Peptides against a protein of PDB entry 6IDX. Designs and how they scored, part 24

Target 1, 380 residues: chain A of PDB entry 6IDX
Amino acid sequence: KELAKLSADVTFATEFINMDGIIVLTRLVESGTKLLSHYSEMLAFTLTAFLELMDHGIVSWDMVSITFIKQIAGYVSQPMVDVSILQRSLAILESMVLNSQSLYQKIAEEITVGQLISHLQVSNQEIQTYAIALINALFLKAPEDKRQDMANAFAQKHLRSIILNHVIRGNRPIKTEMAHQLYVLQVLTFNLLEERMMTKMDPNDQAQRDIIFELRRIAFDAESDPSNAPGSGTEKRKAMYTKDYKMLGFTNHINPAMDFTQTPPGMLALDNMLYLAKVHQDTYIRIVLENSSREDKHECPFGRSAIELTKMLCEILQVGELPNEGRNDYHPMFFTHDRAFEELFGICIQLLNKTWKEMRATAEDFNKVMQVVREQITRA

## One batch from the design tools (peptide; aimed at target 1 L51 E52)

Design b2_p13_6_s1 (made by RFdiffusion4, then SolubleMPNN; from b2_p13_6, 5 letters changed)
Fold by OpenDDE base, seed 2:
Structure b2_p13_6_s1 (fold): chain B 380 residues (1-380), chain A 13 residues (1-13)
Amino acid sequence: as target 1 above (380 residues)
Amino acid sequence: MPLKPLPLPALPA
């Protein structure tokens, strides 16, 4: 107890470390001997003193043994552990993962995200916070291949559902520390969009062109019986498609694939458009047809708007950026929807289309409309 | 939350 209190002082910590005191604390954890009547209290103070001593940055985290790691992971995986030991064990594992890639590899073998999700089902918000913090640390330090596996739709859906029901809809106000960890989880999850955001469309790839053709088909041919494939010559078909791509609001009416060569947002904008067209077909068709029938130069160019909106959403959500320690703003929609980014896009494109009309905008006002829409999204 | 309609600045004519 006294040691745990004194370990917060840097002068005491330096002297205690110089006396090999930290090695004694690690050996106490490694021994695992439950023989003492006050073992749980002694262990909780030992783990507190260990954390406070390590927080001074005098000793490398790589000094810890595999036996120490297994004992700490054991306190997180066992159902009948004292809350005070569990909290400190989660914090130690987080610090180990954050400070050492070698320790990350060892910890990722000893614990599962499923075990950490069980600690979210408790009424203690501090335990919930440290459990999410450790999930975030594991996600941040994971290799790209393992990040995608951790992001598997089932594990993420379950994690989001548990967070929604036990944290966000809990009977307690969310503290700043929990809000920060929810923000970090959101940023790390949206960073999985970075690959698509940085993928350029190949204007010569037929499979990618077929996606743009599908957007045209859904907008203009959804009511046309497939029997009326106009048997008119190849040149008349090319001229027809150029008109349709103009009506869709692409900048390049001849080859809309050129509009997706800019990164960001690259192919991610096309993914959002295709999601809107397939999942919210009535909304998509309405937006396209409402702007395609205008001759007054007040048409909202859907294709251009969708690309620039996708880019704007990536900037607002900081896609491809590391989480900022000073931020605690999270979107509740992230925890309610499986496809939260695409659903956010679908809401924001309707807002953009409305704002364009209300402003009586022309193509010259495009940047002004986008600025107003940015302010609307960021203040919501 | 439903996006509160921010008062659109009138485009200068």
Scores: peptide ipSAE 0.019, ipTM 0.640, DockQ to the pose 0.012
OpenDDE base, seeds 1, 3, 4, 5: peptide ipSAE 0.013, 0.007, 0.015, 0.009; ipTM 0.589, 0.541, 0.606, 0.570; seed 1 fails the geometry check

Design b2_p13_6_s2 (made by RFdiffusion4, then SolubleMPNN; from b2_p13_6, 5 letters changed)
Fold by OpenDDE base, seed 1:
Structure b2_p13_6_s2 (fold): chain B 380 residues (1-380), chain A 13 residues (1-13)
Amino acid sequence: as target 1 above (380 residues)
Amino acid sequence: APLKPLPLPALPE
């Protein structure tokens, strides 16, 4: 207990480390010897002293043995561990994952996200916070090939449901520390969109062009009687599509694929448009047709608006940025929907379309509308 | 006496 308090002092820590004191603490954990009187209290103070000593950055985290890692992982994976031991074990594992890629690899073999979810189903918000912090650390340090697997795992749908029900909708206020970890989890999850955000459309890729054609089909052909067999010549078809792409509000009416060559938001904007068109078809058709029938220069260009809104949402959500320690703002919607980004886009595109009408905007006012919409989204 | 809670580890900048 005194050691754990003194270990917060850098002078004491330096002297104790120089006397191989950390090695003695690690051996106490490695031994697993439950035969000592007050074992749980002794172990909790040992783990505290270890963390405080390591926090000085004097000793590399790579000094720890595989036996030590297995013991700490055991305290997190075993049922009915003392809360004080569990909390410190979660914090040690988080620090190990954050400070060493070698330790990350070893810990990722010993612990599953499913085991950490069990620590979210408790009434202790501190344990919940440390469990999310360790999940965030594992997610942050995962190699790119494993991040998407972690995101797609049934564990994530379950994780979101558990966070929603036991943390966000809990009968207690969310503390700053928990709000920060929820923010971090949001940022790390939305960073999986970075690849799509930075993917340029290939204007020559037929499969990508077929998606743009599907957007046109959903907007204009879904209500049209199938009776007009496409029998008239190739030139009339090309001229018809150019008109349709103008009505969709693309900047390049001849080749809308060119509008998706800008990164950000690249292909992510097309993914959002396609999601809106398929999942919220009535909303999509309404937005497109209300603006396509206008000849008063007050038409809201859907295609351009969807691209710039996707870019704006990426900026607001900090897609491709690392999480900042000073930030605690998270969107509850992130935990309510499987496709939270696309649903947010679907809400925000309706807000944009409404704001455009209310402002009586023209194409010259586009940037002003986007500025007002940004302010509305960031205040909501 | 209850053990003092540990601070959350800082995320690496």
Scores: peptide ipSAE 0.050, ipTM 0.597, DockQ to the pose 0.084
OpenDDE base, seeds 2, 3, 4, 5: peptide ipSAE 0.035, 0.038, 0.033, 0.045; ipTM 0.671, 0.710, 0.564, 0.701

Design b2_p13_6_s3 (made by RFdiffusion4, then SolubleMPNN; from b2_p13_6, 6 letters changed)
Fold by OpenDDE base, seed 3:
Structure b2_p13_6_s3 (fold): chain B 380 residues (1-380), chain A 13 residues (1-13)
Amino acid sequence: as target 1 above (380 residues)
Amino acid sequence: APLKPLPLPPLPE
């Protein structure tokens, strides 16, 4: 207990480290000797002193043994550990993951996200916060392949449901620390969209063109009897499609693929449009047909609007940026949907279409409508 | 900046 208090002092820490004091503390954890009458209390103070000493940055985290890591991971993975030991073990693992890529690799082999999820089901918000903090640390330090696997695990209805029901909808107000960890989790998950946001469409790729053609098909052929396959010559078909792409509100209605060559938002805009068309088909068809039948200069160009909205959402959500320590703003919707970004797009495109009508906008007002929509989204 | 670890709660007296 006294050692844990003194370990916060840098002068004491320097002297104690010079006496190999940290090595003695690590060996106490490694020994696992439960034979002492006050083992749990002694261990809690040992872990506190260890962490306080390491926080001075005098000793590298890479000095810890695999046996030490296994003991600490054991305190997180075992169901019947003292809460004080569990808290300190979560904090030590978080610090290890954040400070060392080599420790990340070892820890990621010893613990699962499923084990950390069990610590979210408790009524203790401090335990929940440390569990999410460790999840965030693992997510931040994961290689790209494992980050996608972790995101898919977060997209698992189970983790999102647990966070939603036990943290967000809990009977206690969310503390600033928890709000920050929820923000970090949101940012790290949306950063997986960066690849698609920075992917340019190849206007020569037939598979990518077929996605744009599918958007046209869903909008205009969904009610057409397949018997009216336009048997008319290839030129009439191209001219017909050019008209359809104009009605869809693409800037390049001759070759809509050119609208997706700008990064950001690149292919991510096409992903959002396709998601809307498949998952919210009635909403998509309504938006497209309502604007396609207008002979007045007040048509809302869906294709252009969808691209610029996707870009705007990426800017608002800071896609591709690292999380900031001072931010605590998270969207509860992120925890309700697996495709939360695409669902947000689907809400915001309806808001944009409504705002366009209310403003009686023309194509010249486009940037002004987008600015109003930005203000509406950022105030919600 | 790298995310900082959460501070430990004080041990009960």
Scores: peptide ipSAE 0.046, ipTM 0.757, DockQ to the pose 0.743
OpenDDE base, seeds 1, 2, 4, 5: peptide ipSAE 0.033, 0.035, 0.035, 0.034; ipTM 0.715, 0.714, 0.740, 0.720

Design b2_p13_6_s4 (made by RFdiffusion4, then SolubleMPNN; from b2_p13_6, 5 letters changed)
Fold by OpenDDE base, seed 4:
Structure b2_p13_6_s4 (fold): chain B 380 residues (1-380), chain A 13 residues (1-13)
Amino acid sequence: as target 1 above (380 residues)
Amino acid sequence: SALKPLPLPALPK
């Protein structure tokens, strides 16, 4: 207890570390010996002192043994652990993951996100916060393959559901620390969009052009079987498609693929458009046809709007940026849907289309409409 | 949540 208190002092910490004191603390954890009276209290203070000593940055986190890691992971993975031990164990694991890629690898083998989700199903918001913090640390330090696996896993869907039901919809106010961890989780999840945001469309890729053609088909030929994709389109058909791409509001109505060569938002804009067209088909068709039937110069260019809106959403969500300290703003809708970004796009494109009409905008007003829509999104 | 419609700034005429 006194050691745990004194370990916060850098002078004491330096001298204690010079006396190999931290090695003694690690050995106490490694022993696992429950035979001592007040073992749980002693262990909680030992873990406190260990954290406080390590936070001085004097000793490398790589000094810890695999036995120590397994003991700490055991306190997180086992049911019915003392809350004080659990909290400190989560914090130690977070620090280990953040400070050492070697320790991350070992911890990722010993702990599952599913085990950490169990610590979210509690009334203690502090335990919930440390559990999310460790999930965020694991997500941040995961190699790209594992990061994508973590995001796509049922564990992430379940995590979002548990956070929604036990944290966001809880009968208690969300503390700043929890709000920060929810922000971090959101940022790290949206950063998976960076690859698509920075992927240029290849105008010569037939498969990518077929997606643009599918957008046209869904909008204008909704009753046509996709099997009736006319082969070598006659010049008349090419001219017809050019008209359709103009009605879709592409900037390059001759070759819409050129509109997706700008990064950001690259292919991510096409992904959003395709999602809207397939998942919200009635909304998509309505937006396109309402603007395609106008002859008053007040047409909202859907294709251009979708691209610039995708870019704007990436900027608002800080896609490709690391989470920063002191931010605690998160979007609750992120926890309500698996494809939250595409759903956000689908909401915002309807808002844009509405705002365009209400402003009586023309193509010259495009940037003004986008500025108003940005303000609407950022104040929501 | 439904994005609250902000009052449109009057487009400068």
Scores: peptide ipSAE 0.016, ipTM 0.619, DockQ to the pose 0.013
OpenDDE base, seeds 1, 2, 3, 5: peptide ipSAE 0.016, 0.013, 0.015, 0.015; ipTM 0.599, 0.565, 0.590, 0.584

Design b2_p13_7 (made by RFdiffusion4)
Pose (drawn by RFdiffusion4):
Structure b2_p13_7 (pose): chain A 370 residues (1-223, 234-380), chain P 13 residues (1-13)
Amino acid sequence: KELAKLSADVTFATEFINMDGIIVLTRLVESGTKLLSHYSEMLAFTLTAFLELMDHGIVSWDMVSITFIKQIAGYVSQPMVDVSILQRSLAILESMVLNSQSLYQKIAEEITVGQLISHLQVSNQEIQTYAIALINALFLKAPEDKRQDMANAFAQKHLRSIILNHVIRGNRPIKTEMAHQLYVLQVLTFNLLEERMMTKMDPNDQAQRDIIFELRRIAFDAETEKRKAMYTKDYKMLGFTNHINPAMDFTQTPPGMLALDNMLYLAKVHQDTYIRIVLENSSREDKHECPFGRSAIELTKMLCEILQVGELPNEGRNDYHPMFFTHDRAFEELFGICIQLLNKTWKEMRATAEDFNKVMQVVREQITRA
Amino acid sequence: SPYLRTPLPPLPS
C-alpha cells in the first residue's frame, strides 16, 4: 500500500527502481500464489505501484517478460475478476501496446475480440474507457496490412452496437476521457477509408471497367427506344464527365475508388433510389440533368473532407458524430442520403451543368449545418 | 505516430 502511494513521486521512484524494485513487482505477478482469490487487494496495489513506476519513463517497457505479459492478459481474458485488478490490467496492456511494437504483437495474440468487447458491458465507466482505449491502441499499432481485418473482426462481434447501447445510451453520462476515446475510435474508423480514397482506378483493368458497365446496366435496363438512345451516348447519361472512358474519372484522388465503392453500394443495397436518380436524369437533354457520375465522385470527395478521412487523432479533440454508431455501414448510408439531397437541391435550384460547383456548395452547407 | 494513452487509474482506498 505504501509503495503504491510513494511510487507516484519520482524522487522515491528512482531510488526504488535502481534496486530493481520493478522486478519485485513483476516476479510477484508472474509467480505469486492465490493472487486473485486471497490477495486481490495486495495485487491491486502491486499493479498500481507498477504502473506508477513505469510512468516515470526511466525504464523501457520492453523489459517485461512474456510471463508477465501473459499473466496481465490473463486477468483481462478471464470471466471478469475484481474491478480494480481489471482496470489496472487493461491500463497496463494499453501502455505496453502503445510503447512497443513487440509487445503489441504478443498482446494481440493473448486477448480475443470477444473478451475485450465483453468488458464494455460492465456498468463501470472507467472499465469501459480502458477497454475502448485498449481497442484504440491495438488499432493504432496494428500494421497497415492488418488493421482492416481487425475492424471486421470487431464488427462481427458487434463492437458498434455494444458501444451504442452500453456507453452512448448508457445510464452514466459520458465524461471527458470516455468522450476522447470515442473520438479516437471514430477517427481510426474513418481512416480505414483512406487507402481506397487515395487508390486510382486502373482504366486499363477490364475487371474495373466492368464494374462501371454493371452500374450502368442496373439503371439503364430498368427503363425501349429511350433505352437505346441512352446507350448510344455511352456513359454521358450516367453523368460521367468522360463519356466514353468513365474509368478516367476515377483516377482523381481523392476520392478514387472509394467513390466507385459508394456508387456500387447505392446500386446494390438501395437499387430503387439508384434507379430513380439515374432515370430522372438520363433522358434529360435540356441542360437541367443532374449528372450522377460526376456528382457521386465530387460528393464522395466532399464527405471525405467533411468527415476528415485521413486526419490523425490528436490530443485536443473529444468530438464525435453519434449517428455513425448506429449503422454498420454508416459512411455508405450517408453517401446515399447525401446523393438524394444533392438531387433534391439540384432540382430546387433548377440547376444546369454550369451551376455544378454552386450546387455542391449549397449541399456542403446543408450537410455541415446538419 | 500518435500517442494517446488513457490516464492512470487512481490509487485504491

Design b2_p13_7_s1 (made by RFdiffusion4, then SolubleMPNN; from b2_p13_7, 5 letters changed)
Fold by OpenDDE base, seed 2:
Structure b2_p13_7_s1 (fold): chain B 380 residues (1-380), chain A 13 residues (1-13)
Amino acid sequence: as target 1 above (380 residues)
Amino acid sequence: MPKLPLPLPPLPE
């Protein structure tokens, strides 16, 4: 008990470490001997002292043995462990993962995300916070192949449902520490969009061009009686498509594929547009037709707006950036929906279209509308 | 600097 308190002092920590005190603490954990009266209390103080000593950064985390790692992982995987031991064991595992890639590899062999999910189903918010913190650490330090597997496991409706039901909708107010871990998890999840955000469209790829053609088809041919397909020659068809791409609000109405060659947002903007057109077809058609039927200079260019909005959302969500320690802002929608980014885009594009109308904007006001929409999204 | 873990709650007395 006294050792755990004194271990927070850097002067005491330095002297104790110089006396091989930390090695003695690690050996106490490694021994696993439940034979002592008050073993659980002694172990909880030992783990506290170990953490406080390691927080001074005097000793490398790589000094720990595989036996130590297995004992700590054992306290996280066994259901009959004292709450105080469990919490400190989660914190030790988090620190090991964050500070050593070699320890990450060993820990990833001893524990599963499924075992950590069980610690989210408890009423103790501190245990929940450390469990999410360890999931975040594992996700941050995972190589790209394993990160995608963890993302797929997170995309499993199960983890999101558990976070939603046991953390977000819990009977207790969310503390700042938990809010930070939810923010970190959100940022790490959105960083998976970076590949698509940085993927340029190839204007020569027919499959990618067919997606743009499908956007046109959904907007203009879905309500058109098939009888009025004018059998007019290939040149008249090209001129017709150029008009349709202008009505869709693309900057390059001759070759809309050129609008997706800029990164960011690259192909991610096209993915959002296609999702809106397929999943929210009535909303998509309404937005396109409302702006395409205007003879006034107050048309909102959908294609340009969708691209710039996707870029803006990536900037607001800091896609491709590491989580900031001072941020605690998370959106509950990211835990309620499997395609939360595309749904956010669908909400924000409607907000943009509304704001454009309310401002009586023209094409010259485009940047001003985007600035107002940015302020609306960031204040919500 | 090593990332500091979450602050540990005090052990029960």
Scores: peptide ipSAE 0.044, ipTM 0.566, DockQ to the pose 0.510
OpenDDE base, seeds 1, 3, 4, 5: peptide ipSAE 0.039, 0.039, 0.039, 0.011; ipTM 0.584, 0.564, 0.588, 0.506

Design b2_p13_7_s2 (made by RFdiffusion4, then SolubleMPNN; from b2_p13_7, 5 letters changed)
Fold by OpenDDE base, seed 1:
Structure b2_p13_7_s2 (fold): chain B 380 residues (1-380), chain A 13 residues (1-13)
Amino acid sequence: as target 1 above (380 residues)
Amino acid sequence: MPKLPVPLPPLPE
């Protein structure tokens, strides 16, 4: 107990470490010897002292043994009644993962996200916070392949549902620490969009061109009676499609694929447009047809707007950036839907279309509309 | 910057 208090002092910590005191603490944990009177209390103070000593940054985290890691992971993965040991064990694992890539690898072999999810199904918000913090640390330090696997796993849908039901919709106020961990989880999840955001469309890729053609088909052919098969001439078809791509509001109405060659937002904008067209088809068709039928120069160019909005959302959500300390702003919508970014795009594109109409905007006002929409999104 | 761990609650006296 006294050692745990004194370990917060850097002068004491330096002297204690110089006397190999930290090695003695690690060996106490490694022994796992439950034969001691007041074992749980002694262990909780030992773990506190260890963490406080390591937080001074004097000793490398790589000094810990595999036996120590297994013991700490065991306190998290096994059913324990002692909340104090669990809290400290979660914090130690978080610090290990954050400070050492070699320790991350070892910890990722000993614990699963599924085991950490069990610690979210409790009434203690502190335990929930430490469990999410460790999940965030594992996500942050995971190689890209493992991050995608984590993202695609049924475990993440389950994780989001549990966070929504047990944390966000809980009958208790969310503390600043929990709000920060929810923010971090959002940033790390939206960073999975970075690959698509930085992927340029290949104008020669037929599969990608077929997506643009599908956007046209959904907008213009889905309501058209199949009887008006456009006449035989390949040239008349090309001229018709150029008109349709102009009505869709692409900047390059001759070759819309060129609008997706700029990164950001690259292919992520096309993914959003396709999601809107397939999942919210009525909304998509309405937005496109309302603007395509206008002759007053107040048409909102959907294609251009969708691209610039996707870019703006990436900037607002800081896609590709590391989560900042002190931020605690999170979007509850992120936990309500698996495709939360695409759903946010679908809401924001409707807001953009509305704002464009209200401003009586023309193509010259495009940047002003985007500025107003940015302010509206950031205030929501 | 290494993210600071969540501050531990004090152990009961």
Scores: peptide ipSAE 0.049, ipTM 0.512, DockQ to the pose 0.592
OpenDDE base, seeds 2, 3, 4, 5: peptide ipSAE 0.009, 0.047, 0.006, 0.007; ipTM 0.467, 0.509, 0.478, 0.444; seed 5 fails the geometry check

Design b2_p13_7_s3 (made by RFdiffusion4, then SolubleMPNN; from b2_p13_7 with S1M R5P S13E)
Fold by OpenDDE base, seed 4:
Structure b2_p13_7_s3 (fold): chain B 380 residues (1-380), chain A 13 residues (1-13)
Amino acid sequence: as target 1 above (380 residues)
Amino acid sequence: MPYLPTPLPPLPE
């Protein structure tokens, strides 16, 4: 107990470390010897002293043995562990993961996200916070292949459901620390969109062009009787498509693929448009047709708006950025939908379309509309 | 900058 208190002092820590004190503490954990009176209390103070000593940054985290890691992971994976031991074990694992890629690899072999999710199903918000913190650390330090596995729809859905039911909809106010961890989880999850955000469309890729054609088909051919024979000459067909792409609000009416060559948002904008068109087809068709039938210069260019909105959402959600230590703002929608980004896009594109009408905007007002929409999204 | 660890847990009672 006294050692744990003194370990917070850098002078004491330096001297104790020079006396191989950390090695003694690690050996106490490694021994697993339950024969001592007050073992749980002794262990809790040992882990506290270890954390405090390591926090000074004097000793590398790589000094710990695999046996030590297994013991700490055991305290996290086993049921009915003392809350004090569990909390410190989660904190130790988080610190190990964050400070050493080698330790991350070892820890990722000893614990699963599923085991950590079990610690979210408790009433103790501190345990929940450290469990999410460790999940976030593992997610941050995971190689891309494992990060994608952690981000799989099933694991994320379960994690989101548990967070929603046991944290967000819990009977307790969310503390700042928990709100920060939820923010971090959100940022790390949305960072998976970075690849698509930075992927340029290839204007010559037929498969990618077929997606744009599908957007046109959903908007305009759903009303056209299938009886219009494909036999009208290739030129009339190209001219028709150019008109349709103009009505869709693309900047490049001849080759809309060119609008997706700018990164950000690259292909991510096309993904959002396609999601809207397939999942919210009525909303998509309504937005497109309402603006495509206007001759009053007050048409909202859907294609351009979708691209710039996707870019704006990436900026607001900090896609491709590391989490900021001082931030604690998270979107509850993230925990309610499997495709939260695309759903957010679908809400925001309707907001944009509404705002455009309310402002009686023209194409010259585009940037002003986007500024107003940004303010609306960031205040919501 | 690397993400910083969560603040250390309080001392056991």
Scores: peptide ipSAE 0.114, ipTM 0.793, DockQ to the pose 0.832
OpenDDE base, seeds 1, 2, 3, 5: peptide ipSAE 0.097, 0.094, 0.093, 0.109; ipTM 0.785, 0.777, 0.781, 0.788

Design b2_p13_7_s4 (made by RFdiffusion4, then SolubleMPNN; from b2_p13_7, 4 letters changed)
Fold by OpenDDE base, seed 2:
Structure b2_p13_7_s4 (fold): chain B 380 residues (1-380), chain A 13 residues (1-13)
Amino acid sequence: as target 1 above (380 residues)
Amino acid sequence: MPKLPTPLPPLPE
């Protein structure tokens, strides 16, 4: 108890480490010997002292043995472990993962995300926080191949449902530490969009052009009897599509694929448009037709707006950036839906279209509308 | 700087 308290002092920590004190603490954990009266209390203080000593950054985390790692992982995997031991074991594993890639590899072999989910189902918010912190550490340090597997595990309805029901909708206020870990998990999940955000459209790829053609088809041909296929000439068809792409609000009416060559947001904007058109078809058609039928200079260009909105959402969500230690802003919506980014886009594009009308905007006001929409999204 | 873990709650007295 006294050792654990004194270990927070850097002067004491330096002297204790110089006396090989940290090696003695690691050996106590490695021994695993439950034969002592009050072993659980002694172990909880040992783990506290160990963590406080390591937090001074005097000793490398790589000094720990594989036996030590297995004992700590054992305390997280065993259901009958004292709450104080479990919490400190989660914190030690988090620190090990964050500070050493070699320790990450060893821990990732001993512990699964599925085992950590069991620690989210408890009423103790501190245990829940350390369990999410360890998930976040594993996610952050995972190589790209394993990061996608962890993303798929998070996209699993189970983990999201557990976080939503046991953490976010819990009977207790969310503390700052938990809010930060939920923010970190959100940022790490949205960083998976970076690949699509940085993917340029190839204007010569027929499969990618067929997606733009599908957007046109859904907007303009969904109610048209297939009998009104405009007849004869290839040139008349090209001129007709140019008109349709203008009505869709693309900047390049001749080749809309050129609007997706800029990164960010690249292909991610096209993914959002296609999701809106397929999943929220009535909303998509309404937005497109309402602006395409206007003869006044007050039409909201859907294609341009969708691209710039996707870019703005990536900037607001800091897609491709590392989580910031001072932030704790998370959105519960990201835990309620598997395609939360595309759903957010669908809400925000309706907000943009409404704001455009309310402002009586023209094409010259485009940047002013986008600034107002940014303020609305960031205040919500 | 090593990323600081989430602060440990005080041990029960």
Scores: peptide ipSAE 0.045, ipTM 0.636, DockQ to the pose 0.533
OpenDDE base, seeds 1, 3, 4, 5: peptide ipSAE 0.045, 0.043, 0.045, 0.040; ipTM 0.652, 0.650, 0.658, 0.624; seed 4 fails the geometry check

